# Ledger of designs, part 33: peptides against a protein of PDB entry 5VZU

Target 1, 271 residues: chain A of PDB entry 5VZU
Amino acid sequence: GRTLEDIFHEHMQELILMKFIYTSQYDNCLTYRRIYLPPSRPDDLIKPGLFKGTYGSHGLEIVMLSFHGRRARGTKITGDPNIPAGQQTVEIDLRHRIQLPDLENQRNFNELSRIVLEVRERVRQEQQEGGHEAGEGRGRQGPRESQPSPAQPRAEAPSKGPDGTPGEDGGEPGDAVAAAEQPAQCGQGQPFVLPVGVSSRNEDYPRTCRMCFYGTGLIAGHGFTSPERTPGVFILFDEDRFGFVWLELKSFSLYSRVQATFRNADAPSPQ

## One batch from the design tools (peptide; aimed at target 1 Y55 H58 N82)

Design b2_p17_8_s4 (made by RFdiffusion4, then SolubleMPNN; from b2_p17_8, 8 letters changed)
Fold by OpenDDE base, seed 5:
Structure b2_p17_8_s4 (fold): chain B 271 residues (1-271), chain A 17 residues (1-17)
Amino acid sequence: as target 1 above (271 residues)
Amino acid sequence: SAREKKLEELRKLFNPP
């Protein structure tokens, strides 16, 4: 029977062939686009810039991380046979923090899956509610034809009824124990481990993370066929490293800042 | 499904043996 190794070799040969076909097709049409680094903002979670990421058998890819208010975006600088350059490989919702459990429960993939899918459902509900508010506001400018309201009469004023006593019923104030949302201390990293059955190319990933957020990754077939967003977890390790857990793929991608100082890589000031 | 087959191929791609 085909071994996993045979399937891997066949698939790697196909990927190499596709990469060769793509690179050979571009030989006549290499449009060099200058890439500018996104401008840094004070509210950016980390400095925006170029990161090198690992994607399973695709190897090393370059992604631009940028911040857009309450969203972060990873844009592919390198394309692959599935996802072309310029596509948003990851989209992060900075409103939806993922709280990782303790290390023991972090090993449970089903627990992480539950947490992520609950957040996905909240994001979906918020999108549906926000879609309804935007829809209802446009409908009501029908021209009010001023049909003349006929004057029908003032029916009368009836009377006085009396004095009923103030019953003192001293309902005890039920102590609504406001579950103090402990402000998740942004400063101290928590211990981090991948769930069992999540693959990483290297076991050399940071064992401490600062914070996690809900996000979606872009997946497609070869030639960018049937592109869709799949749920995942963005993991901020430090100023120069983040990860993405591809939940449905049971895969982890580690991204590390490209430390190269690019002269004149800053976006031209808007004139 | 066609999606499940796609996810299986992507799992092989993202999770090399």
Scores: peptide ipSAE 0.494, ipTM 0.941, DockQ to the pose 0.616
OpenDDE base, seeds 1, 2, 3, 4: peptide ipSAE 0.487, 0.451, 0.480, 0.486; ipTM 0.940, 0.931, 0.938, 0.938

## One batch from the design tools (peptide; aimed at target 1 H58)

Design b2_p18_1 (made by RFdiffusion4; failed a check: the pose's geometry)
Pose (drawn by RFdiffusion4):
Structure b2_p18_1 (pose): chain A 212 residues (1-129, 189-271), chain P 18 residues (1-18)
Amino acid sequence: GRTLEDIFHEHMQELILMKFIYTSQYDNCLTYRRIYLPPSRPDDLIKPGLFKGTYGSHGLEIVMLSFHGRRARGTKITGDPNIPAGQQTVEIDLRHRIQLPDLENQRNFNELSRIVLEVRERVRQEQQEGQPFVLPVGVSSRNEDYPRTCRMCFYGTGLIAGHGFTSPERTPGVFILFDEDRFGFVWLELKSFSLYSRVQATFRNADAPSPQ
Amino acid sequence: GLYVVDYEDYEKMKEHVE
């Protein structure tokens, strides 16, 4: 929905062109691999499926939310040269809820950082052996119409890598649930916010034979 | 069924473009 002008500035102009060139080299001679929609589950769930998400200069990507016990997984359906399609872009720890402060303390980025790194440490110890909402100051959001109220927050980690999927790593963050079908992830070390929203379209023949 | 395109070396597309 833009021209060569709105894109010629600039890092995105490059990424968009590469994509066009690369994907168009397939001239619709493509191989397809099977994927499935995730299993629904009653008490133990807050609703799975496909979501559109913001991935910065890469634009929107499609991500699948699925539930695996006390952890939720976001798996890339479409991806980018940093984190490709098929990877785990996000992992939400559903046993570590994070309390939301009043608006003024939500604005304080360092409070959020200290709080998130605290949970990261408590998690490392374990494994080793709605109200108004606002993003903190200094955290970018491509969307800007992110909902201003939210139902809850959880600790999570996202996967990051340099170009070519080089040296991928988990970085801490916080998952934010807005409503039944909109959620967010604050990338702590990137001071960046990804907003996700449910894909409303209905899919035929997409259910899995079983959870395994 | 539900399928997705298997793009080979999409993460290294800059090398193919060059």

Design b2_p18_1_s1 (made by RFdiffusion4, then SolubleMPNN; from b2_p18_1, 8 letters changed; failed a check: the pose's geometry)
Amino acid sequence: GLYVPDFPNWEKMAEFVK

Design b2_p18_1_s2 (made by RFdiffusion4, then SolubleMPNN; from b2_p18_1, 7 letters changed; failed a check: the pose's geometry)
Amino acid sequence: GLYVADLENFEKMAEFVK

Design b2_p18_1_s3 (made by RFdiffusion4, then SolubleMPNN; from b2_p18_1, 8 letters changed; failed a check: the pose's geometry)
Amino acid sequence: GLYIPDLENWEKMAEFVA

Design b2_p18_1_s4 (made by RFdiffusion4, then SolubleMPNN; from b2_p18_1, 7 letters changed; failed a check: the pose's geometry)
Amino acid sequence: PLYVPDLENYEKMAEFVK

Design b2_p18_2 (made by RFdiffusion4)
Pose (drawn by RFdiffusion4):
Structure b2_p18_2 (pose): chain A 212 residues (1-129, 189-271), chain P 18 residues (1-18)
Amino acid sequence: GRTLEDIFHEHMQELILMKFIYTSQYDNCLTYRRIYLPPSRPDDLIKPGLFKGTYGSHGLEIVMLSFHGRRARGTKITGDPNIPAGQQTVEIDLRHRIQLPDLENQRNFNELSRIVLEVRERVRQEQQEGQPFVLPVGVSSRNEDYPRTCRMCFYGTGLIAGHGFTSPERTPGVFILFDEDRFGFVWLELKSFSLYSRVQATFRNADAPSPQ
Amino acid sequence: TAHVETMLQWWRDAEAHS
């Protein structure tokens, strides 16, 4: 929904062109691999499926939310040269909720960082052996109309890599649940926010034979 | 030219990891 002008500035102009060129080299001679929608589950769930998400200069990407015990997974359906389609873009730890402060403390980025890194450490120890909401100051959000109320938060990690999916790594963050079908992820080390929203469209023949 | 080729190579590397 833009022209060559609105994009010629600039890193996105490049990424958009490469995508167009790259994808168009297929001339619709494509191979398709099977995917499934995730299993629903009662008590043990807060609702799975496909979501549209903001991935910075790469634009929106489609990400599938699925539940695997005390962890939720976000798997890329569409992706980018940094973190490609099919990868785990986010992992939400559902046993480590994070309390939301009043608005003024939410604004303080360092409080959020200290709190998140504290949980990361507690998690490393374990594994080794709604109210008003605002993003902290200094955290970017492409959306800006992110909901200003939220139901809860959890610790999670996101997968990052350089171009070519080089040296991928987990970085700490915090998952934010807004309503039944909108959620967010604060990328702590990037001071960046990704806003996700449910894909409302209904899909035929997409259920999996079983959880396995 | 070389810059464009490098950027397209990124997409090919990413696809190989998909």

Design b2_p18_2_s1 (made by RFdiffusion4, then SolubleMPNN; from b2_p18_2, 14 letters changed)
Fold by OpenDDE base, seed 2:
Structure b2_p18_2_s1 (fold): chain B 271 residues (1-271), chain A 18 residues (1-18)
Amino acid sequence: as target 1 above (271 residues)
Amino acid sequence: DKRLEELLETFEKADQAS
């Protein structure tokens, strides 16, 4: 039988070969496309721009982070053997915040999985309901012919009955102290740790996060075969760092802002 | 990409267990 070592060597050889084929294909048919940096808006969660990430097998990836109302997107600037450049590697739903538990419970992968899957189900329900409202709104223009259904006179039914007594009991109004959901203080970072069994190439990730959101990540086989979206968590650490937890893959990707300034990279102002 | 990470993680775990 193949040893685990044999399978590893074969897989590493396949990776190197795929990387070589892709780089060699680039050398033969390089199409250059100008990339523009997205304009920053006041309502953007952080400044949009280029981020560098490390994925286990692919090494250095460049992703453009951009904001689109209630959604954020990570677009691949660098392609790889699986996902070509220009694909949306992550989509973040800024409407669906993930509340991380305390630091002790954050170590439990099953708890994070439960929280993410519950949010995924809510997102699916909202998409179905919004699809039905858009569908039903078109159907109702059928002319309701106002046929005057006649006024049938239906009858009398009767009478009974009497007495029951006065019992006083002055039950004190228990002050339902509405636990004022303290508005999640947008400013204080929460202690952050990866769940046990989530792989990170570098344990040097930020141990405090600002906020988390539900998102989906794109995965594919070599040559962009069988592309699918998997659930995950977008983690905002600070203005220059974010992460993505790939739930099904049990992996974490850290992204850091590219500090390089690009001349003439701003999008042309819409005239 | 990510299916490949799952394979690599399977190997890294095997190498750490040896």
Scores: peptide ipSAE 0.026, ipTM 0.573, DockQ to the pose 0.033
OpenDDE base, seeds 1, 3, 4, 5: peptide ipSAE 0.020, 0.018, 0.019, 0.016; ipTM 0.565, 0.559, 0.558, 0.566; seed 4 fails the geometry check

Design b2_p18_2_s2 (made by RFdiffusion4, then SolubleMPNN; from b2_p18_2, 15 letters changed)
Fold by OpenDDE base, seed 1:
Structure b2_p18_2_s2 (fold): chain B 271 residues (1-271), chain A 18 residues (1-18)
Amino acid sequence: as target 1 above (271 residues)
Amino acid sequence: DERLQELLETFDKADKAS
């Protein structure tokens, strides 16, 4: 019988062969595009830049992390047999923070799934409501020709003053005990563990995270067939590491900052 | 067999996710 190791080797050989075939087919017609590092902004969650995926069956996976207002994007710099270079592998909604449960409940995949799906429904509702407001605003500025119709002096109608004495019904103010929101101690990272049944190619992931956000990941078949966006969790570990939990795939991808300095990698000034 | 298929699907899906 084939072992798990045999199957892994067969799959890795197929991926290497596909990568070789694609690379060899393009050898006669290569388009080179210069990559620029995104400028850092003071409001960026972390410094934007190049990150290495440590999860790659395809070997060295490079993703560019960039910030776009309330969204972050991971753009593939390295393509693979499924997803070409330049595709947005992850899209993060920085408006929708994921609150992870305690460490015991983080092991429950169904609990994480519930939390993520509840956020997905909120995102869907906001998109439906925002789509309605953008549609109604364009219609009504027909040019009101301001014809200057004349100032007729409308009259002074009179002062009637009735005395009605409304009664003193003394409704007791129910003490709404404001549950004191314990100030989230901004400084200490939360203990982090992957849910049971989430596959990580490397068990050496950070066991503490700063914050999590709702996001979507791009998945596709070989040759970029049937591309779709699946729900997931962006996990910020530190300035140099983030992860993505692919909820439907039950997989985890770890990304680590490329520490290399690049000369002339700055974006050209907008002319 | 089922666990091997699940692993293969997880690899194929993890590669689709990368």
Scores: peptide ipSAE 0.024, ipTM 0.620, DockQ to the pose 0.061
OpenDDE base, seeds 2, 3, 4, 5: peptide ipSAE 0.021, 0.017, 0.020, 0.016; ipTM 0.622, 0.543, 0.575, 0.560; seed 4 fails the geometry check

Design b2_p18_2_s3 (made by RFdiffusion4, then SolubleMPNN; from b2_p18_2, 14 letters changed)
Fold by OpenDDE base, seed 1:
Formats: structure tokens, C-alpha cells, sequence
Structure b2_p18_2_s3 (fold): chain B 271 residues (1-271), chain A 18 residues (1-18)
């Protein structure tokens, strides 16, 4: 039978061959695009920039993390046989925080799946409601020609005053015990563990996270066939590390900041 | 879904190689 090593070697040979074919086909017509680092903003969750991803058989993955109001984006700088460079590998909704359960319940994949799917449904509802409001607003500014119709004097209709004495029904105010929202202690990271059955290339991932958000990851077949967005969890570990749990793939990708300094990498000033 | 299986294979082969 084929060993796991044989299967891996065959797959790596296929990926290398695909990369060679693509590179050789484009050799006569290469388009070079300069990459600029996104400017940092004070409201950015972390400093934007280049991150090294460790996921999939592709080896070294480079992703640009950028912030766009209430959204974060991971854009592929390195392409692979499935997803070309310049595609948004992850899209994060910073409006939809994921609350991870305790460490015991974090091991349960079905619990994480439930939490993520509940957030996905809220995102879908908000998109449907917001789509309706944007449609109605454009229609009604027809030019009202203000013809000055004349001031007819409206008459003084009279003062009827009936006395009705409604009764004092003394409904007891039920004490709604406001459950004191314990102030989320902003400073201590939450213990983090991957659910059982979520694979990761390296077990050396951070065991503490700052916060999590709902997101979607891009998946495709070879040659960017049938691209789709799958639900997932963006996990912020620290200033230099984040992860993405691919829920449907049961996989985890770790991203670490590229510490290299680049000269002349700043975005051109908007002219 | 055959596509999901192909994608899972791409991820699983990566995790087995590390």
C-alpha cells in the first residue's frame, strides 16, 4: 500500500509541478505589482503588516493583514495552486466577537461550531436588514416644485372637556434583578486550546488568547475552481500572532508577524 | 462534498508533513 510518506511526496511533487507549469506559462508576460504596507491607524486592533502563515502543504505563506473600519482582511501575498496571490484568504468581522467557553468546553468542537454558526446567522440577518434600508432611501427625491398655494384661514373648532377619572390600579413593580455584567477584566488573556479533531501543523500555538472574532476564510480547488467563503474564528493571541480556525475544514492556521524592516514600503501619499 | 474532501486532503497532507 502507499505509505503516508508516499502520498505526501506525490502531493508535493504535484504542487511543485503545478507551480512550475504556472511560472513557465507566464514567463513571457509577467505583471509586477509593488506591494505597500498599509498605514497604521490608532484604532487598528494590532499593527497591520506582513504575517507568515503556517497552514496547508504550500510551506511558507505570506499574508498582509489590514484594517478597514469594522473589518480586518488577510490578503495573500504568496499564491498557491488553489488560491492566487492578491486574494483575501481571511475576512474578519470586528463587530462580531466570539466568546470562547471555558477551557474544558473549548475542547468540544460541537460547542465551537454552535457558537460560530449562531454568529453567522446574526451576520446574515444584519445583511438582510441593511440591504432593505439601502434600497428604500434612493427613490423619493423627485423635485417638489414648490408651488406657493395660498394661506386659507383654518377655523377655531371648540374646547370639549370630559372629566373621566381612570382608576389607580397599583401594579407592583417586579424587581428585575439586573444581572451585574462582571466587568470583563481587560488585561488577562483567556486560556486557549484547539478543539479535539481540529488539526494544526504545529502544536506550538499560544495557549492564551486576547480575543476572538467571527470571520470567513476563502477555499478553492486547484486553479481557483469553485471559490467559496467558509465560516471560521479569528483568534488574536498577541501583537505579533493571530490564528484562524477553519470550522468546516477542522483546521487551524497560525500567523506570525514578519519582523523584517522594508525600505520604501510605505504607501504613496494620496495625490 | 467531493470538493470539501479534496480541500481536507490538502490540509491533512500538510498537517501530516509537519
Amino acid sequence: as target 1 above (271 residues)
Amino acid sequence: DKRLEELLKTFELADQAS
Scores: peptide ipSAE 0.023, ipTM 0.618, DockQ to the pose 0.048
OpenDDE base, seeds 2, 3, 4, 5: peptide ipSAE 0.020, 0.021, 0.021, 0.020; ipTM 0.606, 0.600, 0.600, 0.594

Design b2_p18_2_s4 (made by RFdiffusion4, then SolubleMPNN; from b2_p18_2, 15 letters changed)
Fold by OpenDDE base, seed 3:
Structure b2_p18_2_s4 (fold): chain B 271 residues (1-271), chain A 18 residues (1-18)
Amino acid sequence: as target 1 above (271 residues)
Amino acid sequence: DKRLQELLETYEKADKAS
């Protein structure tokens, strides 16, 4: 039979061949598109821009991180044998924060899986409810034949000013139990570790994270076959580093900001 | 890599059938 080693060897040969075909095809590319850096907004979670990522066997990738209200997007700048350039490799829902457990329970993949799948189900429910409201709103535009209802004269209702004495109802100040908003721990990063069985290309990932969000990642076969979105976790480490846990693939990708400054890379002002 | 996952799933199915 084939060994696991044989399968890895065959896959690596196929991946190298596909990478060679794609690179050789780019040498014949007659059309280039300029890429602009997105402008920074005050409400952006971190400065948008280019990040270098490592994903398993695919090696080094360049991703553009951008913010779109309550969503963040990672767009592939470099294509790979599975996913072409310009595709959204990750979509992050900034409305759905993930709370990681303590460091001991973070090692449990099943616990992370439970948390992510619960959030995925909430996102699906919200999409179904929002779909029903949009559907009901369109049905009621039956053509109301605007029959011109005759202008009935506005009867001047008389201004009776009754002297309603202000009753001094001394409403007791109900103790508004100030629900102690747990101060958003903006400052102290939470200890972070990958679950057991999640593969990382580099063991040198940040061991402290600021916050996590629900997201989806794009996966496909070679040649962009059978593309699908899988659940995952966006992990913000700092201003220059984020990660993505691919839940179903049991893999982790680390992304680090490209520190190079680019001249004339700013988007032209919308005319 | 989805293709690698498909290959691994195929192997696991073959190994359980052998």
Scores: peptide ipSAE 0.066, ipTM 0.647, DockQ to the pose 0.035
OpenDDE base, seeds 1, 2, 4, 5: peptide ipSAE 0.026, 0.018, 0.020, 0.025; ipTM 0.614, 0.585, 0.601, 0.573

Design b2_p18_3 (made by RFdiffusion4)
Pose (drawn by RFdiffusion4):
Structure b2_p18_3 (pose): chain A 212 residues (1-129, 189-271), chain P 18 residues (1-18)
Amino acid sequence: GRTLEDIFHEHMQELILMKFIYTSQYDNCLTYRRIYLPPSRPDDLIKPGLFKGTYGSHGLEIVMLSFHGRRARGTKITGDPNIPAGQQTVEIDLRHRIQLPDLENQRNFNELSRIVLEVRERVRQEQQEGQPFVLPVGVSSRNEDYPRTCRMCFYGTGLIAGHGFTSPERTPGVFILFDEDRFGFVWLELKSFSLYSRVQATFRNADAPSPQ
Amino acid sequence: EEEEEREEMLEELREEWA
């Protein structure tokens, strides 16, 4: 929904062109691999499926939310040269809720950082052996109309890599649940916010034979 | 060297996510 002008500034102009060129080299001679929608589950769930998400200058990407015990997974359906399609973009730890402060403490980025790194440490120890909401100051959000009320938060980690999917790594963050079908992820080390929203469209023949 | 490469990667990503 833009022209060569609105894009010619600039890193996105490049990424957009590469994509057009690269994808169009297929001239619709394509191979398709099977995917499934995730299993629904009652008590043990807060609702799976496909979501549209903001991935900075790469634009929106489609991500599938699925539940695997005390962890939720976000798997890329569409991706980018940094973190490709098919990868785990996010992992939500559902046993480590994070309490939301009043608005003024939510605004304080360092309080959020200290709190998140604390949980990361407690998690490393374990493994080794709604109210008003606002983003902290200094955290970017491409959306800006992110909901200002939220139901809960959890510790999670996102996968990052340089161009070519080089040296991928988990970085800490916080997952934010807004309503039944909108959620967010604060990328702590990037001071960046990704807003996700449910794909409302209905899909035929997409259920999996079983959870395995 | 690995630390410098990680910082450069984070810088580039911060630019993309800005």

Design b2_p18_3_s1 (made by RFdiffusion4, then SolubleMPNN; from b2_p18_3, 9 letters changed)
Fold by OpenDDE base, seed 1:
Structure b2_p18_3_s1 (fold): chain B 271 residues (1-271), chain A 18 residues (1-18)
Amino acid sequence: as target 1 above (271 residues)
Amino acid sequence: MAAEEREKKLEELRKLFS
């Protein structure tokens, strides 16, 4: 029988062969583009920059994380046989937080799937509602004739007065049981575990996370065939680490910040 | 057809992400 090692070896050979065919087909004609790091903003969830992804057979990938208001984007810096460089591998909706259940229920893939799919339906509803409001507003600019009707100066109407009646009524202090809003302890990470049946290339992932968000991941066949967005979960572990759960693929990608400093990597100021 | 092609593609992609 084929071992997991045999399957991995054959798949790695196929990826190397695809890379060789692609580079040979273009007679080594390569186009180079300078990459600029996105500027950091105060409202960014974490510092934007380069992250090293480790997932699946692709091995080592570089992704640039950037923030765009209430959206985050992971852009591939390294391409693979399925998705070329410059594509948005992940899109994160920072408006739609995912609340993970307790650690026991986090092991249940069906529970995570339910939570993510419920958020996906909310996102679809909001997109449909926002599409209707933009359509109706443009119709009624009938030509308002500009007739310049004149400046009439009316009038000072007056100062009515004082009445002071003091009504006493001593309404009883209803015991407002102040439901102690337990201050959402904004800072404590929750325990984190991957659901059973979610594949991780590395079992060494953070066992606590700060927060999770709804997102979509880009998937495609070899040669970027039939590209589609699939639902997933962005998991913020810390300032330097995030993950993405690919729900339909049942896979997890871990991303770690590239600690290297780059000189002259800032975007030129728009002149 | 479209669902089966999607499932096949997801199975192929799952092998690439495993």
Scores: peptide ipSAE 0.045, ipTM 0.688, DockQ to the pose 0.843
OpenDDE base, seeds 2, 3, 4, 5: peptide ipSAE 0.029, 0.042, 0.032, 0.023; ipTM 0.671, 0.689, 0.668, 0.613

Design b2_p18_3_s2 (made by RFdiffusion4, then SolubleMPNN; from b2_p18_3, 9 letters changed)
Fold by OpenDDE base, seed 5:
Structure b2_p18_3_s2 (fold): chain B 271 residues (1-271), chain A 18 residues (1-18)
Amino acid sequence: as target 1 above (271 residues)
Amino acid sequence: MREEERRKRLEELRKLFS
């Protein structure tokens, strides 16, 4: 049978050939754009910046991680034959944390699939509800042509009297003990393992993770044909490493921070 | 048709990510 290595080499040759065809067709039309690193914010899950990712036979890719309130984005800096540069390869919903089970249950792909699909359905429901509230608010401004009904001067109805006694019902203000949201302890990392049947290019992934979130990955055919979002899991390992489990692809991509210091890569301060 | 085409694409992509 074909080995996984044979499959990898065959598809790698195809991708190299496609990349060569695309680059050669555009050799005279290369546009260079300066990329600025996103500024770091105090509320960012980790420092934003450039990460190198591995995508099996797609090889090495550069992704810029950035934070946008309750969302994180991985933007392709390097394009591939399927997805051009500037596309959002991953979109992470920081509102929807994924709780990984114990190591025994983490090996079960069906368990991870269940957890992810349950969160996907919640995200879908929230999007439908938020869409409905925005829709209903616009409909009720029918023009009330309030015809000015003439001000008939209706009379001074009289001074009904006095004396209702002040019942001093001293209802003690029940101390609503605001359950102090225990500061989410920057959680001790939990043991991490990929589910059985999830392909990783390298077995050399971190075996401990800090937290996981629901996300979606972009997939397309060659030439960015029929692009769609597939469900996945963003896995934060540490300040410099994250992963993405592509659920439908049964694949894992590891991303590591680019440690290179770039001169003048900071966005110009808004004047 | 659309689901079978999607299935084939996912199978192709799995091979690319493997």
Scores: peptide ipSAE 0.253, ipTM 0.856, DockQ to the pose 0.869
OpenDDE base, seeds 1, 2, 3, 4: peptide ipSAE 0.245, 0.228, 0.244, 0.116; ipTM 0.852, 0.847, 0.855, 0.760; seed 4 fails the geometry check

Design b2_p18_3_s3 (made by RFdiffusion4, then SolubleMPNN; from b2_p18_3, 9 letters changed)
Fold by OpenDDE base, seed 3:
Structure b2_p18_3_s3 (fold): chain B 271 residues (1-271), chain A 18 residues (1-18)
Amino acid sequence: as target 1 above (271 residues)
Amino acid sequence: SAAEEREKKLAELRELFS
């Protein structure tokens, strides 16, 4: 029977061949596009920029992390045999924070799956409700036949100054016990562990995380066939590291900031 | 089926991420 080593060797040979075919097919007409780093904004979750990811057998990938209001985006700078460069590998919804359970319950994949699927359902409901409001607003532009209604004269309504005595209605200040929203502990990292059965390339991932958000990841077959978005968890570890848990794939990708400084990498000011 | 094709692609992708 084929050993796991034989299967791994055959698969690595296929990947090398696919990378070679992919590079060789474009060898006659390489279009180079200049990439600019996104400007940093004060409200950005972390500094935007280039991150290196390691995805099992794909090897080293470069993604650009950028912020777009309440959304974050990971854009592929390097393509692979499945997903070409310039595609959006991850989309993060910064409105939908995921609260991880305690460390014991974090080992339970079914618990993480439940939490993520509940958030996914809320996101779908919000999209359906927002779709109905946008639909009803368009229907009422029936052709207003602008019949020119004649300019009736502005009657000067008289300036009667009613002497309305201020009623002292001493409305008791209802003690709205402002439920002290426990200040979102943005500062203290919580203990972090991958669920049992989630594959990581290495066990050398951060064991504390700052916060998590709902997101979707792009997956496709070879040659970008049948691309689909799958649910996942964006995990912010620190200023220079984030992860993505691919829920349906049961895989984890770690991304680390590219520490290289680039001269003239800033986008030109929009003229 | 579309489900079987998806499951096959998910298996192929898991192998690519392994």
Scores: peptide ipSAE 0.064, ipTM 0.743, DockQ to the pose 0.741
OpenDDE base, seeds 1, 2, 4, 5: peptide ipSAE 0.054, 0.041, 0.032, 0.038; ipTM 0.714, 0.708, 0.687, 0.701; seed 1 fails the geometry check

Design b2_p18_3_s4 (made by RFdiffusion4, then SolubleMPNN; from b2_p18_3, 7 letters changed)
Fold by OpenDDE base, seed 5:
Structure b2_p18_3_s4 (fold): chain B 271 residues (1-271), chain A 18 residues (1-18)
Amino acid sequence: as target 1 above (271 residues)
Amino acid sequence: AEEEERKRKLAELRELFA
């Protein structure tokens, strides 16, 4: 049977070939589309814009980060053999903050996996509940004019019975200790390390993070076959850097802001 | 060594689908 090594070499050869094909297409008729930077909003977690990402075997890619209320999106500006340009490589749920443990426990992949999978289950429950509320509203069956079938009169029975005393049982209101939402101290960076067994193409990643959120990453086979969303962690390091931990892949992608100033990259004002 | 290398190659192989 093919060894894991044989399969790896075959897939690497295919990936290299597909990259070559895609890069050689620059000699062909290309459609150029102007990219506009998303407008910045005061509620944006960081300034939206272009980031250069490192995707392991894919190498260096360009992603547009944008904010959509309580969601953030990374959209591929560069395509690769698996995922074409314009796809949402990452989708971040800014409602679901992930609390990283201490540095010792951050090295434990199973602990990170547990935390992420618990959040994933909450997100699934919220989606199911929100789906049910949208479904029940349409069931107003119009008034069938059911004709008034007549009045038959049945009668009687009366009986009275009596007094039962009000038992005073003063059940103490159990103090529902409202889990104090620890104020998101936006200011103090937490020490950060990748779990053991998470691959990073570059060991030079920030060792301090500001915030982490639940997210999903898009994965696919070559030619965008069988695309699926996998759970992960969005890690905000600073204003210009974020990461994504691909949980199932055990991989980490680092994204750094493209520092180039683009003239005329602002979206035209809506006329 | 071999198990760590296998784990590394498996991680690298998974990155081919990201």
Scores: peptide ipSAE 0.102, ipTM 0.727, DockQ to the pose 0.153
OpenDDE base, seeds 1, 2, 3, 4: peptide ipSAE 0.086, 0.076, 0.082, 0.094; ipTM 0.718, 0.704, 0.717, 0.724

